Peptides against a protein of PDB entry 3J47. Designs and how they scored, part 4

Target 1, 121 residues: chain A of PDB entry 3J47
Amino acid sequence: IRLTNQLKSLKGLQSKLKDVVEYLDKVINKELPINHTILGKLQDVFNLLPNLGTPDDDEIDVENHDRINISNNLQKALTVKTNDELMVIYISNLVRSIIAFDDLIENKIQNKKIQEQRVKD

## One batch from the design tools (peptide; aimed at target 1 L3 Q6)

Design b1_p9_5_s3 (made by RFdiffusion4, then SolubleMPNN; from b1_p9_5, 7 letters changed)
Fold by OpenDDE base, seed 1:
Structure b1_p9_5_s3 (fold): chain B 121 residues (1-121), chain A 9 residues (1-9)
Amino acid sequence: as target 1 above (121 residues)
Amino acid sequence: ILLDLLLSL
C-alpha cells in the first residue's frame, strides 16, 4: 500500500510536469497569451529547487564558481542519499517477498501431506 | 530453502 501510493504520487507529479512543459511550449509558439501569474509561480518553483547543476551551461559568469562547486557537491550528496535510500527499500521488499514465498511453499507442502494422509485412511 | 539461500548472502 505505501509504495503503491508513492508510485501513484510520482506518476501524478510526472503528469503535472508534462502539462507544465506543454503549457510553456504553447506560450513559446504564441498559441497562448503569456500569463505572468503562472510564470511567476513557475519561477518560484525553480528558485525553491536546489540547483541540481546542469552540466551544459558554459555561460555563467566567473563570480559563481564557488556556488557551482557547492551545488554540484549538494547534487552528488542528494543523488547518493537517494540511491542508498532506494537500495535499502528495494532490499527490504525483496527480503519480505522471499520470506512470504518460502512460507507459501511450506504451506503447500504441508497441505499436500495432509491430503495424501486423508487418501490413505 | 529460500530463507537459507537469503542467510547465505
Scores: peptide ipSAE 0.080, ipTM 0.797, DockQ to the pose 0.035
OpenDDE base, seeds 2, 3, 4, 5: peptide ipSAE 0.073, 0.065, 0.074, 0.068; ipTM 0.790, 0.787, 0.782, 0.783

Design b1_p9_5_s4 (made by RFdiffusion4, then SolubleMPNN; from b1_p9_5, 7 letters changed)
Fold by OpenDDE base, seed 1:
Structure b1_p9_5_s4 (fold): chain B 121 residues (1-121), chain A 9 residues (1-9)
Amino acid sequence: as target 1 above (121 residues)
Amino acid sequence: ILLKQLLLL
């Protein structure tokens, strides 16, 4: 339930991010006027995001090396956490499938016993 | 117990 809700929330976020990209593409293509209020809200979102970008290796000013290392460590930590959560989801689904298979086996055994009783009577 | 917790995830 908790991980299912997290996955649903992430899928919802992914859909909203796609809507934002499609809006930005229409603005870049001059199909829509620039809305400064939307752009300001997007900037606020980007400012609240942890630095998930590696600066491309082309902006290595020696003063950014500590910020790059902090960003890389945070990105790695989020990637590891995401992988661990996906592994727990996989195991959870595997165990649910095993339980459902066990219940099917037990039902088959019970049905066989009922048939064997009806042939003896 | 763990199986019930896993089923509730």
Scores: peptide ipSAE 0.094, ipTM 0.814, DockQ to the pose 0.095
OpenDDE base, seeds 2, 3, 4, 5: peptide ipSAE 0.078, 0.058, 0.067, 0.051; ipTM 0.807, 0.785, 0.795, 0.775; seed 5 fails the geometry check

Design b1_p9_6_s1 (made by RFdiffusion4, then SolubleMPNN; its pose is not in this set)
Fold by OpenDDE base, seed 2:
Structure b1_p9_6_s1 (fold): chain B 121 residues (1-121), chain A 9 residues (1-9)
Amino acid sequence: as target 1 above (121 residues)
Amino acid sequence: IQNILLAQL
């Protein structure tokens, strides 16, 4: 249930991001008037985004070295956290599969005992 | 078996 809700939320976010890109392309092409209220809200979103980009090795300005190390540490921490959350989901699904298999084995053993009793009567 | 596996989740 949690994983399906997260996947649905992520797909919903992806659709909304596509709608924002399509809006920005129409504004750049002068097909739509510039809405300063929408652009202000987009600027607020970009200012709240952590720098998750590894700088491509071609723009090492020496003044950004501390910001680059902080961004790489944040990206690594988010990747580790995401991996740990996925690992817990995989273990939980494995345990559910083992329980379902145990129930199947026990049902098969009970059915065999019932058949062996019916052959003796 | 089920109660032991559920106690680890």
Scores: peptide ipSAE 0.074, ipTM 0.803, DockQ to the pose 0.033
OpenDDE base, seeds 1, 3, 4, 5: peptide ipSAE 0.075, 0.064, 0.053, 0.052; ipTM 0.790, 0.783, 0.745, 0.770; seeds 1, 3, 4 fail the geometry check

Design b1_p9_6_s2 (made by RFdiffusion4, then SolubleMPNN; its pose is not in this set)
Fold by OpenDDE base, seed 2:
Structure b1_p9_6_s2 (fold): chain B 121 residues (1-121), chain A 9 residues (1-9)
Amino acid sequence: as target 1 above (121 residues)
Amino acid sequence: IQDLLQALL
């Protein structure tokens, strides 16, 4: 139940991000007036975003070396956490498959015993 | 076995 709710929440976030991009494009194209209250809230969101520096942005100045190392460490920590969560999901699905296979084997053994009894009577 | 699966969900 938790994983399906997380996937639904992530799809809902993706839809909302698309609606924000479409709104910003309409504002850039002068199709809509600039709403300073919406832009202020978007600025607050961008200020709360961790700098997920891609390892391939080798083009920002030697004065940010400590901020780049902190961003790379945070991105690595988020990647490791995501990998560990996915590994737990894969193990859980493997265990469910093994249990279902064990139940199938036991049902097959019981059916064979019932057939062997019916041939002796 | 079913009780262990229920504890993992």
Scores: peptide ipSAE 0.061, ipTM 0.767, DockQ to the pose 0.083
OpenDDE base, seeds 1, 3, 4, 5: peptide ipSAE 0.048, 0.047, 0.051, 0.045; ipTM 0.754, 0.761, 0.761, 0.748; seeds 1, 3 fail the geometry check

Design b1_p9_6_s3 (made by RFdiffusion4, then SolubleMPNN; its pose is not in this set)
Fold by OpenDDE base, seed 4:
Structure b1_p9_6_s3 (fold): chain B 121 residues (1-121), chain A 9 residues (1-9)
Amino acid sequence: as target 1 above (121 residues)
Amino acid sequence: ITNIQLAQL
């Protein structure tokens, strides 16, 4: 239930991000009018995000190179940290699954022994 | 008890 709920929540976030991209594409293509309230809220979300932009290596202004290196180092550090945190959560859930499976095997063995005794009496 | 613990993962 916890892993399935986390996966469901992540899929729900991915769907919402896709809906935002599709909305922005329709606004860029002039298929929908610009909603300034939606755009303002989206700007607030981007302003709260750490600068994770890899600017494509094609906008080399010498003043941006230090900001690009800082953003790439921050993105790499956050990616590594997120991977390590997910690995610890994965191992913890794997160990819990193994324990729960071992307890299931032992309970099945005990139930089988009890049934075999009841057939001999 | 174990099927409930597996269902909670």
Scores: peptide ipSAE 0.052, ipTM 0.772, DockQ to the pose 0.134
OpenDDE base, seeds 1, 2, 3, 5: peptide ipSAE 0.063, 0.050, 0.040, 0.047; ipTM 0.772, 0.760, 0.730, 0.718; seeds 1, 2 fail the geometry check

Design b1_p9_6_s4 (made by RFdiffusion4, then SolubleMPNN; its pose is not in this set)
Fold by OpenDDE base, seed 4:
Structure b1_p9_6_s4 (fold): chain B 121 residues (1-121), chain A 9 residues (1-9)
Amino acid sequence: as target 1 above (121 residues)
Amino acid sequence: IQLIELAKL
């Protein structure tokens, strides 16, 4: 149940991201008028996102390079932090799964002992 | 230990 809900939530996020890309493409192609309120909210989201682009280091002017390097260092730090947080969650879920398997094994052993006693009586 | 007990079930 929890894994299916996480997968459903991730698919819902992927659909919303696709709808945002399709909206931006229509705005770039001048098929839709620029909505400054939507663009401002998207800009706020992108300013709160770690800058997920590695622009290949080969085409951006020296004044943009310091902002891009700060953003890439912050992104790398946030990506490492996110990987470490996800690793702790993964280990915690693995340990919970091992404990649940242990309880299942013990319950099966007990049930087998009860059945073997009932066959001897 | 418990995996060896499971293999005996």
Scores: peptide ipSAE 0.037, ipTM 0.741, DockQ to the pose 0.024
OpenDDE base, seeds 1, 2, 3, 5: peptide ipSAE 0.033, 0.034, 0.037, 0.029; ipTM 0.742, 0.741, 0.755, 0.722

Design b1_p9_7 (made by RFdiffusion4)
Pose (drawn by RFdiffusion4):
Structure b1_p9_7 (pose): chain A 91 residues (1-28, 36-48, 72-121), chain P 9 residues (1-9)
Amino acid sequence: IRLTNQLKSLKGLQSKLKDVVEYLDKVIHTILGKLQDVFNLNNLQKALTVKTNDELMVIYISNLVRSIIAFDDLIENKIQNKKIQEQRVKD
Amino acid sequence: LEDFLFESI
C-alpha cells in the first residue's frame, strides 16, 4: 500500500513536468513558484540523514525486541501443541 | 525513480 501511494505521488510529478515542458514551449505562473519552493524544501536530507540514522537505529532495536517477544509466545504455542499430541496418543 | 521507490518501500 505504501508503495502504491508513493507511485501516485511520483506520477503527479511526472505528469506535472510534462505539462510544464509543454507550457514553456507554448510560451516561447503560481505553479512555477510553488514548484520552486518544493525544490528548495534528498540533498538537504543529507545532513538531516545524520540524525535520521540515529533514529533508524532505535526503531531497529525496537523491532528486534518485538521479534523476541513473538518468539517467546511461539515457543509456548509449540509446547501446547506437543502436549495435545501426547494426550491424543494416550487416548 | 520508480525503482528507487521499490527499493525504499

Design b1_p9_7_s1 (made by RFdiffusion4, then SolubleMPNN; from b1_p9_7, 6 letters changed)
Fold by OpenDDE base, seed 5:
Structure b1_p9_7_s1 (fold): chain B 121 residues (1-121), chain A 9 residues (1-9)
Amino acid sequence: as target 1 above (121 residues)
Amino acid sequence: LEELLKKLV
């Protein structure tokens, strides 16, 4: 019973990880727009993964301390890199939103001027 | 932007 449930949970996790990879590939290929909420949740998942690439705590060897430090450094490097990428994307989307808002205001001013001219004629 | 906003009001 316990082993069958663990295998079912692991298969469920593997399916979800595959769905995340497929989503990221679609975003990289520009097939889907960048969703900051999904990328933020992915960052939270990486922050909650204490040991990316250490085998479970059942290997009693003094070499584990260097592996744990390497894993923590890799996790920190991945989180910093992901944060910098998200910051650049966020700033880029903010700038695009400001430009689109400026264009909307200019279009609204031009439309107002055209309406005021049509009321005078 | 700010100058365009002033022309809109």
Scores: peptide ipSAE 0.035, ipTM 0.699, DockQ to the pose 0.018
OpenDDE base, seeds 1, 2, 3, 4: peptide ipSAE 0.070, 0.034, 0.061, 0.031; ipTM 0.764, 0.710, 0.753, 0.688; seeds 1, 3 fail the geometry check

Design b1_p9_7_s2 (made by RFdiffusion4, then SolubleMPNN; from b1_p9_7, 5 letters changed)
Fold by OpenDDE base, seed 5:
Structure b1_p9_7_s2 (fold): chain B 121 residues (1-121), chain A 9 residues (1-9)
Amino acid sequence: as target 1 above (121 residues)
Amino acid sequence: LEDLLKKLT
């Protein structure tokens, strides 16, 4: 019962990880728009991943220390890379929102000029 | 942007 439940949970996790990879590949290939909410949740998942090299509290062997350090460096590198990517995407969306707001202002000015002309005729 | 805001007011 316990082992079959662990295997089922692991298979479920593997399926979800595959779905995440397929989603990221579609985003990289520009087949899907970048969704900040999904990327933020992915960052939260990487931050909640226990150090991807601590086997449970019973094997402090010196050979695991190099693997733990490599894993911590990988986790840190993934967190930094993901943070930089999210920052660039956030700035890009902020700039897009400012441009869209500028276009709305210009449209409002043009509409005001058209109304002023119609009142003068 | 700022010059357009000044034309709206």
Scores: peptide ipSAE 0.035, ipTM 0.703, DockQ to the pose 0.018
OpenDDE base, seeds 1, 2, 3, 4: peptide ipSAE 0.032, 0.033, 0.030, 0.032; ipTM 0.693, 0.697, 0.699, 0.703

Design b1_p9_7_s3 (made by RFdiffusion4, then SolubleMPNN; from b1_p9_7, 6 letters changed)
Fold by OpenDDE base, seed 5:
Structure b1_p9_7_s3 (fold): chain B 121 residues (1-121), chain A 9 residues (1-9)
Amino acid sequence: as target 1 above (121 residues)
Amino acid sequence: LVELLKELT
């Protein structure tokens, strides 16, 4: 019973990881718009991943220390890279929102000018 | 932007 449940949970995790990779590939290929909420949740998953490379069990052997340091450096590098990517995407969307707001203001000014002309005729 | 806001007011 316990082993069958662990295998089922692992298969479920593998399926979800595949769906995440397929989503990221579609975002990279510009087939889907960047969703900040999904990328933020992905960052939270990477931050909550305990050391990518320690199977749980109780041997502080000196060979594990180099693997733990490499995994922590990889996790830190992935977190920094993801944070920089999220910052660039956030700034890009902020700039896009400012441009869209400028276009809305220009459209409102043009509409005001058209109304003022119609009141003079 | 800021000049356009001034023309709107």
Scores: peptide ipSAE 0.030, ipTM 0.679, DockQ to the pose 0.017
OpenDDE base, seeds 1, 2, 3, 4: peptide ipSAE 0.025, 0.026, 0.025, 0.026; ipTM 0.648, 0.668, 0.664, 0.673

Design b1_p9_7_s4 (made by RFdiffusion4, then SolubleMPNN; from b1_p9_7, 6 letters changed)
Fold by OpenDDE base, seed 5:
Structure b1_p9_7_s4 (fold): chain B 121 residues (1-121), chain A 9 residues (1-9)
Amino acid sequence: as target 1 above (121 residues)
Amino acid sequence: LEELLKKLT
């Protein structure tokens, strides 16, 4: 019973990880728009992964200290890289929003001028 | 932007 449930949970996790990879590939290929909420949740998942690439807690050997340090450095490097990527994407979307707002204001000014001319004629 | 906002008001 316990082993069957663990295998079912692991298969469920593997399916979800595959769905995340497929989503990221679609975003990289520009098939889907960048969703900041999904990328933020992915960052939270990486922050909650205490040991990316350490085999489970049953290897009591002195080599684990160097593996734990490498894992922590990899996690830190992935979190910093993901943070910098999210910052660049956030700034890019902010700039796009400012440009779109500037274009909206210019269009509104032009429409106001056209209406004022039509009322004067 | 700011100049356009001033022309809108």
Scores: peptide ipSAE 0.030, ipTM 0.681, DockQ to the pose 0.018
OpenDDE base, seeds 1, 2, 3, 4: peptide ipSAE 0.025, 0.026, 0.025, 0.025; ipTM 0.666, 0.668, 0.671, 0.674

Design b1_p9_8 (made by RFdiffusion4)
Pose (drawn by RFdiffusion4):
Structure b1_p9_8 (pose): chain A 91 residues (1-28, 36-48, 72-121), chain P 9 residues (1-9)
Amino acid sequence: IRLTNQLKSLKGLQSKLKDVVEYLDKVIHTILGKLQDVFNLNNLQKALTVKTNDELMVIYISNLVRSIIAFDDLIENKIQNKKIQEQRVKD
Amino acid sequence: SLVEHLKNL
């Protein structure tokens, strides 16, 4: 789902660029200003990425902890299944 | 990754 959404965003840019190229050919405004703003707003993320890297590490650790918890419950489920099987054999 | 999928497409 996230991927589909990102594709829709990129699609708008692609179409928007085509329109802009055609517009410029015909010319040979508010949208242009808006685009410029967006441009000014990954290059900048380069410096900002430094911080993001730290945060990504924290969210990786959290995921690892969750995986351990899920394993624990999984072991209990497996033990219960074994006990059920033993009871059936006895029967 | 999301970025790898976007680049592949």

Design b1_p9_8_s1 (made by RFdiffusion4, then SolubleMPNN; from b1_p9_8, 5 letters changed)
Fold by OpenDDE base, seed 5:
Structure b1_p9_8_s1 (fold): chain B 121 residues (1-121), chain A 9 residues (1-9)
Amino acid sequence: as target 1 above (121 residues)
Amino acid sequence: TLEDQLKLL
């Protein structure tokens, strides 16, 4: 019972990881728009991943120290890169929202001018 | 500017 549940949970995790990879591939290929909420959740997952190079506290072998440092550097590089990408995309959405708001204001001004002309005729 | 347009509304 315990081992079969662990195997089922691991298979479920593997399926979800595959779905995440397929989503990222579609985003890279520009088949899907970048979704910040998904990228933010993915960043949270990477930040909650135990250091992908710390063997559990029971294997302090000196040969793993270089692999631990490489994995910590990879995790840090992925966190920094993902944070910079999320920042650029967040700024891009703010700029797009500001432009859409400017267009809304211009449309409202034009509508006001059209109404003022109709009251003068 | 966007601010000047808001003052005209």
Scores: peptide ipSAE 0.028, ipTM 0.713, DockQ to the pose 0.018
OpenDDE base, seeds 1, 2, 3, 4: peptide ipSAE 0.025, 0.027, 0.022, 0.027; ipTM 0.646, 0.678, 0.659, 0.633; seed 1 fails the geometry check

Design b1_p9_8_s2 (made by RFdiffusion4, then SolubleMPNN; from b1_p9_8, 6 letters changed)
Fold by OpenDDE base, seed 4:
Structure b1_p9_8_s2 (fold): chain B 121 residues (1-121), chain A 9 residues (1-9)
Amino acid sequence: as target 1 above (121 residues)
Amino acid sequence: TLLDQLLKL
């Protein structure tokens, strides 16, 4: 039962990976518009992948080394792209925090004016 | 406001 469920889950993952490849091929061929939300989620998935380019230094088949270098370069490129995106998100969150702080100051000033009016009446 | 300064950058 557990092994059959693991095999079913792995086959389901393989199907989804195929659907992702087919989607990326259609985007590369300009058959589909680039969806930045899908691309961002793919980057999140690739960042959560364990480094597919650390086979322990003990299984150097020369044919695996080129695939490993391509996967490492792709993962590094995706990590750099994600760091750039995270930087924009960080700046956006910082700006949002500054705005929320300005609104808090203005709300405190208004509340103080309302209290000063209520003490004069 | 700080917002008006940020919108001018």
Scores: peptide ipSAE 0.036, ipTM 0.671, DockQ to the pose 0.020
OpenDDE base, seeds 1, 2, 3, 5: peptide ipSAE 0.027, 0.027, 0.025, 0.029; ipTM 0.689, 0.688, 0.680, 0.652

Design b1_p9_8_s3 (made by RFdiffusion4, then SolubleMPNN; from b1_p9_8, 6 letters changed)
Fold by OpenDDE base, seed 3:
Structure b1_p9_8_s3 (fold): chain B 121 residues (1-121), chain A 9 residues (1-9)
Amino acid sequence: as target 1 above (121 residues)
Amino acid sequence: TLLDQIKKL
């Protein structure tokens, strides 16, 4: 049961990937206009793919070598771009968290001074 | 510095 469901899910994913390839081929052949929203979503999908393994250069049929090298270079470029974007978001959130922590410390110092004044009056 | 503010608490 579990293995049959995994195989069915994988066949469903394979069918959807084929639909995407057929769409891209129609766009390349100028049969369909370029839709930047679809290309953006495809870029997001490629960015969410952890390690489509670099096929070891030894298993590539010579007819697919140029397509696989272009795919690997595109995937590497997309992964680098997404890593850089995530790094900028991470640094921005880290800096914001440090500033919010600084403001919390200043608020605690001010509250301590107000309490020390109220005990002297 | 943030460290000098922490030392004042």
Scores: peptide ipSAE 0.035, ipTM 0.739, DockQ to the pose 0.016
OpenDDE base, seeds 1, 2, 4, 5: peptide ipSAE 0.025, 0.033, 0.031, 0.029; ipTM 0.684, 0.729, 0.729, 0.646

Design b1_p9_8_s4 (made by RFdiffusion4, then SolubleMPNN; from b1_p9_8, 5 letters changed)
Fold by OpenDDE base, seed 3:
Structure b1_p9_8_s4 (fold): chain B 121 residues (1-121), chain A 9 residues (1-9)
Amino acid sequence: as target 1 above (121 residues)
Amino acid sequence: TLQEQLEKL
């Protein structure tokens, strides 16, 4: 039951990915007008992918050299954009951690002063 | 404070 459901879900995902490829091929062939809203959503899906592996240079079918260069340039541009977004999140979390550490130091200094006063009374 | 600088961004 669980394995059959996983296989059915994977086949459903494969069918949807095929429909996206067929749509993109029709747009490339100028059979359909460019829809910037669909392209934006596809870009967001590609930015959520943890590794579009660089196609190993060993799968270069010589007939697709221009499509592979365009794919590599798009992948590199998406990887750079994702790295820049992750860098902003990382810097924001680092700064929050530094503030929380400063607040912890100040709280420790204040608690020490309160204890030293209670020992003198 | 560093916090007041972040709240201004």
Scores: peptide ipSAE 0.036, ipTM 0.647, DockQ to the pose 0.021
OpenDDE base, seeds 1, 2, 4, 5: peptide ipSAE 0.024, 0.027, 0.020, 0.021; ipTM 0.667, 0.661, 0.656, 0.672; seed 2 fails the geometry check

## One batch from the design tools (peptide; aimed at target 1 L7 L13 L17 V20)

Design b1_p10_1 (made by RFdiffusion4)
Pose (drawn by RFdiffusion4):
Structure b1_p10_1 (pose): chain A 91 residues (1-28, 36-48, 72-121), chain P 10 residues (1-10)
Amino acid sequence: IRLTNQLKSLKGLQSKLKDVVEYLDKVIHTILGKLQDVFNLNNLQKALTVKTNDELMVIYISNLVRSIIAFDDLIENKIQNKKIQEQRVKD
Amino acid sequence: LFDLSKLEEI
């Protein structure tokens, strides 16, 4: 789902670019200003990425902890299944 | 899929 959403966003840019190119050919405004603002707003993320890297590490650690918890419950389920099988054999 | 390279030229 996230991917489909990202693609929709990029699609708008692609179409928007085509429109702009055609518009310029024809000319040979508010949208242009808005686009400029967006441009000014990955390059900048470069410095900001430094911080993001630290935060990504934290969210990786959290995911690992969750995976351990899920493994624990999984072991219990497996033990219960084994016990059920043993009871069936006895029967 | 998408090419936005001309945006810098514009």

Design b1_p10_1_s1 (made by RFdiffusion4, then SolubleMPNN; from b1_p10_1, 3 letters changed)
Fold by OpenDDE base, seed 5:
Structure b1_p10_1_s1 (fold): chain B 121 residues (1-121), chain A 10 residues (1-10)
Amino acid sequence: as target 1 above (121 residues)
Amino acid sequence: LFDLSELKKI
């Protein structure tokens, strides 16, 4: 029973990981737009991955030093890439807010002019 | 192009 449940959970995790890879491939191929909510969740997963790959501080075998350095370099590269993506999202949202505010101002001025014309006729 | 002078017309 316990081993069967662990195997079922592992197969479920493997299926979900495959679905994430297939999604990332579609985004890389520009078949799907980048979803920032999915990217944020993937970041959270990648921020947790180093905590899953550190053996508790009691056995640094010298053969794992290259794997730890590759993992840390990958995490650092992902963190930098994500900071750049978050900055682009922030700037994009700021620009959208400025445009929406400009459009609101112009719409309000036009509505005022239309009302002033209707009062003169 | 956002013109702050338009805010004074509202």
Scores: peptide ipSAE 0.095, ipTM 0.790, DockQ to the pose 0.009
OpenDDE base, seeds 1, 2, 3, 4: peptide ipSAE 0.084, 0.075, 0.084, 0.070; ipTM 0.779, 0.769, 0.784, 0.752

Design b1_p10_1_s2 (made by RFdiffusion4, then SolubleMPNN; from b1_p10_1 with E8K)
Fold by OpenDDE base, seed 2:
Structure b1_p10_1_s2 (fold): chain B 121 residues (1-121), chain A 10 residues (1-10)
Amino acid sequence: as target 1 above (121 residues)
Amino acid sequence: LFDLSKLKEI
């Protein structure tokens, strides 16, 4: 249920982002009039986005092509970090399942010993 | 420590 809801929400966000791109393309192509209220709301959304492409302040030079590579580097770093976090969560759940299995085995052994004592008395 | 030998006592 939780994961399915997260995937549904993410697919919903992806669809909305596609609708925004298609709207902006129609405005650029002059198929739709410029709506300043929509553009203002989009600017507010972009201003709330973390700067996904600041190089540390040591490369002021070279137009437009490198900013896409830097945004790709931070997206890659976020993807790697997310993978590492998911791996730690997975290992932690695996270890907890192994411990719970050892405890179940020990409980079964103890129950067997108690039954063997009750049959001797 | 998980000891697989305990499985033989079950």
Scores: peptide ipSAE 0.157, ipTM 0.836, DockQ to the pose 0.009
OpenDDE base, seeds 1, 3, 4, 5: peptide ipSAE 0.145, 0.142, 0.146, 0.153; ipTM 0.825, 0.823, 0.832, 0.828

Design b1_p10_2_s1 (made by RFdiffusion4, then SolubleMPNN; its pose is not in this set)
Fold by OpenDDE base, seed 2:
Structure b1_p10_2_s1 (fold): chain B 121 residues (1-121), chain A 10 residues (1-10)
Amino acid sequence: as target 1 above (121 residues)
Amino acid sequence: SLRELADSLP
């Protein structure tokens, strides 16, 4: 149930993002007037996004091929960041699991020593 | 220690 709801919510977000892109393309093509209220809300959403790494390379040359490169650089930066965050979470869970296993071994050793003492008395 | 590492991790 929870995973199905999360997947449904994520698909709903993806659909809304697609509708926003289609709207922005119509505004850029001058098919629709610029709505400053929509642009303001989009700016607020982008300002809430984590810093998706600086494009290392000083050349904003304006023509249509760069949106695919910016999208690919953004997607690569998001993929790298997500991989690094997942790696840190994985290491954290691994370390906690090893500590819990060590504590379990030490507790079993101590319990065995206590039983061996009780059998000698 | 491994415990100090765990305390430093999220």
Scores: peptide ipSAE 0.175, ipTM 0.855, DockQ to the pose 0.016
OpenDDE base, seeds 1, 3, 4, 5: peptide ipSAE 0.140, 0.156, 0.152, 0.136; ipTM 0.838, 0.846, 0.847, 0.834

Design b1_p10_2_s2 (made by RFdiffusion4, then SolubleMPNN; its pose is not in this set)
Fold by OpenDDE base, seed 2:
Structure b1_p10_2_s2 (fold): chain B 121 residues (1-121), chain A 10 residues (1-10)
Amino acid sequence: as target 1 above (121 residues)
Amino acid sequence: SLLELANSLP
């Protein structure tokens, strides 16, 4: 149930992002007038995104190949950042599991000592 | 200590 709902929500987000891209392409091609309200809402969404990487300051030269490179650099930076964040979460969970295991060993050792004392009295 | 490490983790 939860995973199916997450997948449905993600597919819904993907559809909305596709509709936004199609709208922006129509505006760029001058097929539709610029709607400042839609553009303002898109800017609000981008301002709520984590910093997706500044392009390193080598080559602002605009000819039509750069949208794919910017998207690939952005996707690569997002993938690297996501992998690093996941690595920190996995290490955190591993350390918590090791501590809980150490506490279990110590508790077993203490219980064994208490039983050995009770058998000697 | 392992406890100090755990307290420093998110």
Scores: peptide ipSAE 0.074, ipTM 0.796, DockQ to the pose 0.016
OpenDDE base, seeds 1, 3, 4, 5: peptide ipSAE 0.065, 0.070, 0.072, 0.063; ipTM 0.788, 0.799, 0.792, 0.787

